# Peptides against a protein of PDB entry 5ONS, part 52

Target 1, 181 residues: chain A of PDB entry 5ONS
Amino acid sequence: MFKKFDEKENVSNCIQLKTSVIKGIKNQLIEQFPGIEPWLNQIMPKKDPVKIVRCHEHIEILTVNGELLFFRQREGPFYPTLRLLHKYPFILPHQQVDKGAIKFVLSGANIMCPGLTSPGAKLYPAAVDTIVAIMAEGKQHALCVGVMKMSAEDIEKVNKGIGIENIHYLNDGLWHMKTYK

## One batch from the design tools (peptide; made by RFdiffusion4, then SolubleMPNN)

Design b2_p14_7_s2 (from b2_p14_7, 7 letters changed)
Fold by OpenDDE base, seed 2:
Structure b2_p14_7_s2 (fold): chain B 181 residues (1-181), chain A 14 residues (1-14)
Amino acid sequence: as target 1 above (181 residues)
Amino acid sequence: PSARPELDAAAAAK
């Protein structure tokens, strides 16, 4: 989603949200990520304005105090940014790729099944279409936010093809955006 | 939980 993304070229505008809209978004976030509910007040304090940065390709980035928190495309689900995920790693269920897959993930490549079933990888139960945090062997922080294209069960069984779609990865255009005030 | 440090490009490359 952000492989060729550049803040200067791909950001259209920024809007500040009304209180009612913020409440609606918070409810959506809790629905998607139930575990975030106890933390939402510190992630999105009531006293702080919430903004949406509108980008090309119908991408919207939710920000508070310049921090990029979540993003979505069109009317799709919200994804946490890696920066938020690093602070709250439990927001998403995890999958772990082996060491050899790291360079490919960081180039924006989708994650192939063997990278999730090989020694050094860890594959946890997850249904298709689940948004997941991609961890890596020997690394503490998530390298990528992805979407399960196959269930964990099917990844193990078939062990061929794209297991997880790469949505947002470390050092992509969104990562380099860093803040927006 | 306490905020964790962000992974940077250098750390990812290690």
Scores: peptide ipSAE 0.037, ipTM 0.671, DockQ to the pose 0.058
Fold by OpenDDE base, seed 1:
Structure b2_p14_7_s2 (fold): chain B 181 residues (1-181), chain A 14 residues (1-14)
Amino acid sequence: as target 1 above (181 residues)
Amino acid sequence: PSARPELDAAAAAK
């Protein structure tokens, strides 16, 4: 989603949200990520304005005090930014790729099944379409936010093709935005 | 592993 993304070229505008809209978004976030509820007041304090950065290709980024928190495309599901996920790693279920897959993930490549079934990888139960944090062998922080294109069970059985779609990864265009006020 | 994700990414890319 952000492989060729540049803040200067791909951001259209930024809007401040009304209280009612913020309430709706918070409810959506709790529905998607139930574990976030106790932390939501810390992540999105009531006294702080919430903004949406509108980008090309129907991408929207949710921000508070310039911090990029979540993003979505075409009003689909929200994804946490890696920067938020690094602070709150429990927001997403995890999958772990082997050491050899790391360089490909960091180039924006989708994650192939062998990278999830090989020694050094850890594959946890997950249904297709689940948004997941991609961890890596020997690394502490998530490298990528992805979407399961196959269930964990099918990844193990088929063990070929795209297992997880790469949505957002370290050092992509979104990562390099850092903040937006 | 580094506590800094940027350093982890750079090291992993090598």
Scores: peptide ipSAE 0.023, ipTM 0.642, DockQ to the pose 0.046
Fold by OpenDDE base, seed 3:
Structure b2_p14_7_s2 (fold): chain B 181 residues (1-181), chain A 14 residues (1-14)
Amino acid sequence: as target 1 above (181 residues)
Amino acid sequence: PSARPELDAAAAAK
């Protein structure tokens, strides 16, 4: 989603949200990520304005005090930014790729099934379409936010093709957009 | 907001 993203070229505008809209978004976030509810007040303090950075390709980025928190496309599901995920690593279920897959993930490649079933990888139960944090063998922080294109069970059984779609990865255009006020 | 750590990245062709 952000492989060729540049703040100067791909941001259209930024709008400050009304209180009613913020409440609706918070409810959506809790629905998507139930475990975030106890943390939402410190992630999005009531006293702080919430903004949406509108980008090309119908991408919207939710920000508070310049911090990039979540993004979505075409009013689809919200994805956490890697920067938020690094602060709250539990908001997504995890999957782990082996060392050999790291370079490909960091180039924006989708994650193939063998990279999730090989020695050094760890595959945890997850349904298709689940948004997941991609961990890597020997690394502490998530490398990527992805979406399961197959269930974990099917990844193990079929073990070929795209297991997880790469949505946002470390050092992509969104990552380099550190803040926006 | 707090700065977050970066990990090693390498260029690879798709």
Scores: peptide ipSAE 0.026, ipTM 0.615, DockQ to the pose 0.034
Fold by OpenDDE base, seed 5:
Structure b2_p14_7_s2 (fold): chain B 181 residues (1-181), chain A 14 residues (1-14)
Amino acid sequence: as target 1 above (181 residues)
Amino acid sequence: PSARPELDAAAAAK
């Protein structure tokens, strides 16, 4: 989603949200990520304005005090940014790729099934379309936010093709935005 | 507010 993304070229505008819209978004976030509820007032304090950075290709980035928190495309599901995920690693369920897959993930490549079933990888139960944090063997922080294109069960039995779509990865265009005010 | 430290090196290094 952000492989060729550039703040100067791909951001259209930024709008401040009204209270009713913020409440709706918070409810959506709790539905997607039930475990975030106790932390939401810390992540999105009521005293701070919430903004949407509108980008090309119908991408929207939710921000508070310049911090990039979540993004979505075409009003689909919300994805946490890696910067938020690094602060709150429990927001997403995890999958782990082997050491050899790291360089490919960091180039924006999708995660192929063998990279999730090989020694050093860890594949946890997850349904298709689940948003997941991609961890790596021997690394503490998530490398990528992805979406299961197959269930964990199917990844194990088929073991070929795209298992997880790479949505957002370290050093992509979104990562390099850092903040936006 | 000050920028937080970058975490790419810890995650990206082989």
Scores: peptide ipSAE 0.033, ipTM 0.635, DockQ to the pose 0.043

Design b2_p14_7_s3 (from b2_p14_7, 6 letters changed)
Fold by OpenDDE base, seed 4:
Structure b2_p14_7_s3 (fold): chain B 181 residues (1-181), chain A 14 residues (1-14)
Amino acid sequence: as target 1 above (181 residues)
Amino acid sequence: PSARPELDAEAAAK
């Protein structure tokens, strides 16, 4: 989603949200990520304005105090940014790729099934279309936010093709954006 | 202020 993304070229505008809209978004976030509820007042304090950065290709980034928190495309599901996920790693269920897959993930490549079933990888139960944090062998922080294209069960059985779609990864255009006020 | 240099360092560790 952000492989060719650049703040100067791909950001259109920024809008400040009304209180009612913010409430709706918070409810959506809790529905998607139930574990975030106790932390949401810390992540999105009531006294702080919430903004949406509108980008090309129907991408929207939710921000508070300049911090990029979540993003979505075409009003689809919200994804946490890697920067938020690094602070709150429990927001998403995890999958782990082996060391050999790291370079491919960091190039924006989708995660192939063998990279999730090989020694050094850890595959946890997850249904298709689940948003997941991609961990890596020997690393502490998530390298990528992805979406399961197959269930964990099918990844193990078929062990061929794209297991997880790469949505947002370290050093992509969103990562380099850092902050926006 | 909100930047985390330690995370950037890990990202650079390819």
Scores: peptide ipSAE 0.024, ipTM 0.613, DockQ to the pose 0.045
Fold by OpenDDE base, seed 3:
Parts: structure tokens; C-alpha cells; sequence
Structure b2_p14_7_s3 (fold): chain B 181 residues (1-181), chain A 14 residues (1-14)
């Protein structure tokens, strides 16, 4: 989603949200990520304005105090940014790729099934379309936010093709945006 | 605030 993303070229505008809209977004986030509810007041304090950065390709980035928190495309599901995920690693269920897959993930490549079933990888139960944090063998922090294109069961059984779609990865255009006020 | 330079180094090292 952010392979060729640049803040100067791909951001259209930024708007401050009304209180009612913020409430609706918070409810959506809790619905998607039930475990985030106890932390939401810390992530999005009531006293702080919430902004949406509108980008090309119908991408919207939710920000508070300049921090990039979540993003979505075409009013689809919200994804946490890697920067938020690094502060709250439990927001998403995890999957771990082997050491050899790291360089491909960091180039924006989708995660192939063998990278999730090989020695050094860890595959946890997850349904298709689940948003997941991609961990890596020997690494502490998530390298990528992805979407399960197959269930964990099917990844293990078929072990061929795209297991997880790469949505947002370290050093992509969104990562380099860092902050926006 | 949201900047995490130490994580950039991890990404660069792959």
C-alpha cells in the first residue's frame, strides 16, 4: 500500500474530526480490536484533537498529537501503524516468518506459505482476512502488518502460494512519514 | 513523540 508513498506527493489534506465522528471511530476500533478498549483513552486521550490525513488512492491516516495511529483505504478496516504496534504489540495476533523471509518482507513482498511453515517460523491459528503482525525469527519488533489470505490451517496444509498479504512494512513510505501535525 | 530511530536501525539491518 505504501511502496511508492511520499508525504509531499501523496498527501492531499488534513482535517480535524468532530467529537461525534471520533466517537464512531473509537467504536469501530473496539469492534475490530476488542483488546484495545482498555488502552484507547491512552492512545486517543479525550482532550486531544483527532485528525485524518487524506492521501491519494483513498488512503486515510488517523492521527493524534501528530502520531500516526491507524490507516484505512476506501473506508475499509482500520490497520494499526507499525509505530503504534511497536508500542502496543498485543493489538494484533502474531505470525512469525523465518530468517530468510525477512529481506523479502522488507521489500514489500507478500509472505509465501513456506516462509510461515519452515524451521524458524511460527504459525498461529488465524482465519482468512485476519489482520496480523508479522514477526521474524531473531527480531524483537514487528516487521510488517499483513492480512491472512489463507487460514493458518490452509497455509500448513497447502504450503504453496501467498499466505499473507503485505500491507505495511518497516521502511515503507508510511514508516518514513513518522509524524504529521 | 512517534519517532523511533532505534527501530529504523533494526529495519535497515534486515
Amino acid sequence: as target 1 above (181 residues)
Amino acid sequence: PSARPELDAEAAAK
Scores: peptide ipSAE 0.023, ipTM 0.604, DockQ to the pose 0.045
Fold by OpenDDE base, seed 1:
Structure b2_p14_7_s3 (fold): chain B 181 residues (1-181), chain A 14 residues (1-14)
Amino acid sequence: as target 1 above (181 residues)
Amino acid sequence: PSARPELDAEAAAK
């Protein structure tokens, strides 16, 4: 989603949200990520304004005090930014790729099944379309936010093709967009 | 593994 993203070229505008809209978004976030509920008040303090950065290709980024928190496309599901996920790693269920898959993930490539079934990888139960944090062997922080294109069970059985779609990865255009006020 | 995400990213890219 952000492989060729540039803040200067791909941001259209920024709007400040009304209280009612913020409340709706918070409810959506809790529905998507139940574990975030106890932390949502410190992530999005009531006293702080919430903004949406509107980008090309129908991408929206939710921000508070310049911090990029979540993003979505065409008003679909919210994804946490890697920067938020690094602070709150429990927001998403995890999958782990082997060391050899790291370079491909960081190039924006989708994650192939062998990178999830090989030694050094850890594949946890997950259904198709689940948003997941991609961990890596020997690394502390998530390398990528992805979407399961196959169930964990099918990844193990088939072990060919795209297991997880790469949505947002370290050093992509969104990662390099550190803040926006 | 590094405690700093930026360092992890840089190390992984090399």
Scores: peptide ipSAE 0.025, ipTM 0.639, DockQ to the pose 0.050
Fold by OpenDDE base, seed 2:
Structure b2_p14_7_s3 (fold): chain B 181 residues (1-181), chain A 14 residues (1-14)
Amino acid sequence: as target 1 above (181 residues)
Amino acid sequence: PSARPELDAEAAAK
């Protein structure tokens, strides 16, 4: 989603959200990520304005105090940014790729099934379309936010083709935004 | 939406 993304070229505008809209978004976030509920008050303090950075390709980024928290495309599901996920790694279920897959993930490549079934990888139960954090062998922090294109069960059985779609990865255009006020 | 990456992540040699 952000491989060719540049803040200077792809950001259209930024709007501050009304209280009612913020409440709706918080409820949606809790629905998508139930484990985030106890943490929302510190992630999105009531006293702090919430903004949406509108980008090209119908991308919207939710921000608080300049911190990029979540993003979505065409009013689809919210994805956490890697920066938020690094602070709250439990927001998403995890999958782990092997060491050899790291360079491909960091180039924006989708994750092939063998990269999830090989030695050094760890594949956890997950349904198709689940948003997941992509971990890597020997690394502490998530390298990527992805979407299961196959269930974990099917990845193990079929073991070929795209297992997980790469949505957001370290050093992509979103990562390099860092903050936006 | 951005173009799909040319390459997909592959496992290390088994």
Scores: peptide ipSAE 0.032, ipTM 0.637, DockQ to the pose 0.025

Design b2_p14_7_s4 (from b2_p14_7, 6 letters changed)
Fold by OpenDDE base, seed 1:
Structure b2_p14_7_s4 (fold): chain B 181 residues (1-181), chain A 14 residues (1-14)
Amino acid sequence: as target 1 above (181 residues)
Amino acid sequence: PSARPELDLEALAK
């Protein structure tokens, strides 16, 4: 989603949300990520304005105090940014790729099944279309936010083709955006 | 593993 993203070229505008819209978004976030509920007042304090940075390709980034928190495309599901996920790693279920898959993930490539089934990888139960945090063998922080394109069960059985779609990864355009006030 | 994501990224870039 952000492989060729640049703030100067791909951001259109930024709007401040009204209270009713913020409440709706918070409810959506809790529905998507139930574990975030106890932390949501810390992530999005009531006293702080919430903004949406509107980008090309129907991408919207939710921000508070300049911090990029979540993003979505075409009013689809929200994804946490890697920067938020690093602070709250429990927001998403995890999958772990082996060392060999790391360089491909960081190039924006989708994650192939063998990188999820080989020694050093860890594959946990997950249904198709589940948003997941991609961890890496021997690394502390998530390298990528992805979407399961096969179930964990099918990844193990078929073990070829695209297992997880790469949505947002370390060193992509969103990562380099850092903040937006 | 590094305690900071920036350090992890630098290590991966080598």
Scores: peptide ipSAE 0.042, ipTM 0.725, DockQ to the pose 0.050
Fold by OpenDDE base, seed 5:
Structure b2_p14_7_s4 (fold): chain B 181 residues (1-181), chain A 14 residues (1-14)
Amino acid sequence: as target 1 above (181 residues)
Amino acid sequence: PSARPELDLEALAK
């Protein structure tokens, strides 16, 4: 989503959300990520304005005090940014790729099944379309936010093709935005 | 505050 994303080229505008809209978004976030509910007032304090950075390709980034928190495309599901995920790693279920897959993930490549089934990888139960945090062998912080294109079960059985779609990864255009005020 | 995600990135980029 952000492989060729540049803040100067791809950001259109930024709008401040009204209270009712913020409430709706918070409810959506809790629905998607139930574990975030106790933390939501810390992540999105009531006293702080919530903004949407509108980007090309129907991408919207939810921000508070310039911090990029979540994003979505075409009013689809919200994804946490890696920066938020690093602070709250429990927001998403995890999958772990092996060491060899790291360079491909960091190039924006989708995660192939062998990178999830090989030694050094850890594949946890997850249904197709689940948004997941991609961890790496020997590393502490998530490298990527992805979406299961196959169930964990099918990844193990088929072990070929795209297991997880790469949505947002370290050093992509969203990562480089860092903040937006 | 002690977590340094950029360090992981640097290590991974090598």
Scores: peptide ipSAE 0.034, ipTM 0.704, DockQ to the pose 0.049
Fold by OpenDDE base, seed 2:
Structure b2_p14_7_s4 (fold): chain B 181 residues (1-181), chain A 14 residues (1-14)
Amino acid sequence: as target 1 above (181 residues)
Amino acid sequence: PSARPELDLEALAK
């Protein structure tokens, strides 16, 4: 989603949200990520304005105090930014790729099944279409936010093809935005 | 906890 993304080229505008809209978004976030509910007042304090950065290709980024929190495309599901996920790693279920897959993930490549079943990888139960945090063998922080294209069970059984779609990864265009006021 | 993703990124780049 952000492989060729550049803030200067791909941001259209920024809108401050009304209270009612913020409440709706918070409810959506809790529905998608139940574990975030106790932390939502910390992540999105009532005293702080919430903004949407509108980008090309129907991408919207939710921000508070310049911090990029979540993004979505074409009214689809919200994804946490890696920066938020690094602060709250539990927001997403995890999958772990082996060392060999790291360089490909960081190039924006989708995660192939062997990278999730090989030694050094860890595959956890997850249904197709689940948004997941991609961890790397021996690393502390998630390197990617992805979507399961196969269930964990099918990844293990089939063990070929795209297991997880790469949505947002370290050092992509969204990562380089860092903050937006 | 202090998140230091830059360290991971550097390590991943090696």
Scores: peptide ipSAE 0.029, ipTM 0.659, DockQ to the pose 0.052
Fold by OpenDDE base, seed 3:
Structure b2_p14_7_s4 (fold): chain B 181 residues (1-181), chain A 14 residues (1-14)
Amino acid sequence: as target 1 above (181 residues)
Amino acid sequence: PSARPELDLEALAK
């Protein structure tokens, strides 16, 4: 989603949200990520304005105090940014790729099934379309936010093709945006 | 919660 993204070229405008809209978004976030509810007041304090950074390709980034928190495309599901996920790693269920897959993930490549079934990988139960944090063998922080294109069960059985779609990865255009006020 | 994503990025890039 952000492989060729540049803040100077791909950001259109930034708007401050009304209270009613913020309430709706918070409810949607809790529905998508139930585990975030106890932390939402810390992530999005009531006293702080919430803004949407509108980008090309119908991408919207949710921000508070310049911190990039979540993003979505075409009013689809919200994804946490890697920067938020690094602070709250439990927001998403995890999947782990082996060391050999790191190079490809950081180039924006989708995660192939063998990279999730190898000895250095860890594959946890997850349904298709689940948003997941991609961890790397021997590393502490997530390197990618992805979407399950197959269930964990099917990844193990088929063991070929795209297992997880790469949506946002370390050092992509969104990562380099860092903050926006 | 605290994180060091830049440090991990450097390690992952090598």
Scores: peptide ipSAE 0.029, ipTM 0.679, DockQ to the pose 0.053

Design b2_p14_8_s1 (from b2_p14_8, 7 letters changed)
Fold by OpenDDE base, seed 5:
Structure b2_p14_8_s1 (fold): chain B 181 residues (1-181), chain A 14 residues (1-14)
Amino acid sequence: as target 1 above (181 residues)
Amino acid sequence: KKYYVDNVAAPQPS
């Protein structure tokens, strides 16, 4: 989603959200990420304005105090930014790829099933379309936010093809967009 | 390819 993303070229505008809209978004976030509820007031303090950075290709980035928190495309599900995920790693369920897959993930490549079933990988139960944090063997912080294109069960059984779609990865265009005020 | 990110302190609930 952000492989060729550049703040200067791909951001259209930024709008401040109304209180009612913010409330709706918070409810959506709690629905998507139930574990975030105790932390939501810290992540999105009531006294702080919430903004949406509108980007090309119908991408919207939710920001508070300039921090990029979540993003979505075409009003689909919200994804946490890696920067937020690093602060709150429990927001997403995890999957771990082999160390050999790191260079490919960091190039924006989708994650193939064998990279999730290898000895250095750890595959946890997850349904199709689940948004997941991609961890790497020997690393503490997530290097990618992805979407399960197959269930964990099917990844194990079929063990070929795209297991997880790469949505946002370390050092992509969104990562380099540190803040926006 | 190696990658490193800054460590982040564990957050506390508000």
Scores: peptide ipSAE 0.025, ipTM 0.610, DockQ to the pose 0.132
Fold by OpenDDE base, seed 4:
Structure b2_p14_8_s1 (fold): chain B 181 residues (1-181), chain A 14 residues (1-14)
Amino acid sequence: as target 1 above (181 residues)
Amino acid sequence: KKYYVDNVAAPQPS
């Protein structure tokens, strides 16, 4: 989603959200990520305005005090940014790729099934279309946010093709934005 | 390829 993304070229505008809209978004976030509810007040304090950064290709980034928190495309599901995920690793269920897959993930490549079934990988139960944090063998922080294209069960059975779609990865265009005020 | 991310302190519940 952000492989060729550049803040100067791909950001269109920024809008401040009304209170009613913010409440709706918070409810959506709790629905998608139930574990976020106890933390939502410190992530999105009531006193702080919430903004949407509108980008090309129907991408929207939710921000508070310039911090990039979540993003979505075409009003689909919200994804946490890696920067938020690093602070709150439990927002997403995890999957772990082996050491050899790291370089490919960091190039924006989708995660192939063998990279999730190898000895250095850890594949946890997850349904298709689940948004997941991609961890790496020997690494502490998530390097990617992805979407299960197959269930964990099917990845193990088929063990061929794209297991997880790469949505947002370290050092992509979104990562380099850092803040937007 | 190696990468580095700064350590983040564990969040405190609100």
Scores: peptide ipSAE 0.023, ipTM 0.614, DockQ to the pose 0.121
Fold by OpenDDE base, seed 2:
Structure b2_p14_8_s1 (fold): chain B 181 residues (1-181), chain A 14 residues (1-14)
Amino acid sequence: as target 1 above (181 residues)
Amino acid sequence: KKYYVDNVAAPQPS
């Protein structure tokens, strides 16, 4: 989603959200990520304005105090930014790729099944279309936010093709955006 | 060549 993303070229505008809209978004976030509920007041304090950065290709980024928190495309599900996920790693269920897959993930490549079933990888139960944090063997922090294109069970059985779609990864355009006032 | 370094601030309790 952000492989060729550039803040200067791909951001259209930024709007400040009304209180009612913010409440709706918070409810959506809690529905998507139940574990975030106790932390949501810390992540999105009532006193702080919430903004949406509108980008090309119908991408929207939710921000508070310049911090990029969540993003979505075409009014689909919200994804946490890696920066937020690093602070709250429990927001998403995890999957772990082996050492060899790291360089490919960091190039924006989708995660192939063998990279999730090989020694050093860890595959946890997850249904298709689940948004997941991609962890890496020997690393503490997620390097990617992805979407299960196959269930964990099918990844193990089929063990070929795209297991997880790469949505957002370290050093992509969103990562380099860093903050937005 | 790209590098992946674990250097992220720890979360603070609410």
Scores: peptide ipSAE 0.028, ipTM 0.628, DockQ to the pose 0.115; fails the geometry check
Fold by OpenDDE base, seed 3:
Structure b2_p14_8_s1 (fold): chain B 181 residues (1-181), chain A 14 residues (1-14)
Amino acid sequence: as target 1 above (181 residues)
Amino acid sequence: KKYYVDNVAAPQPS
């Protein structure tokens, strides 16, 4: 989603949200990520305005005090940014790729099933379409936010093709944006 | 590409 993204070229405008809209978004976030509810007042304090950075390709980035928190595309589900996920790693369920897959993930490649079933990988139960944090063997922080294209069960059984779609990865255009205020 | 991740302190509940 952000492989060729540049803030100067791909950001259209920024709008401040009304209270009613913020309430709706918070409810959506709790529905998608139930574990975030106790932390939401810390992530999005009542006293701080919430903004949406509108980008090309129908991408919207939710921000508070310039910090990039979540993003979505074309009215789809919200994804946490890697920067938020590093602070709150429990927001998403995890999947772990082996060491050999790291360089490909960091180039924006989708995660193939063998990279999730090898000895250095760890595959946890997850349904298709689940948004997941991609962890790497021997590393502490997520390197990618992805979407399950197959269930964990099917990945183990089939062990061929795209297991997880790469949505946002370390050092992509969104990562380099850092802040927007 | 190098795998560089910023160090982030663990958040504490408010």
Scores: peptide ipSAE 0.022, ipTM 0.623, DockQ to the pose 0.107

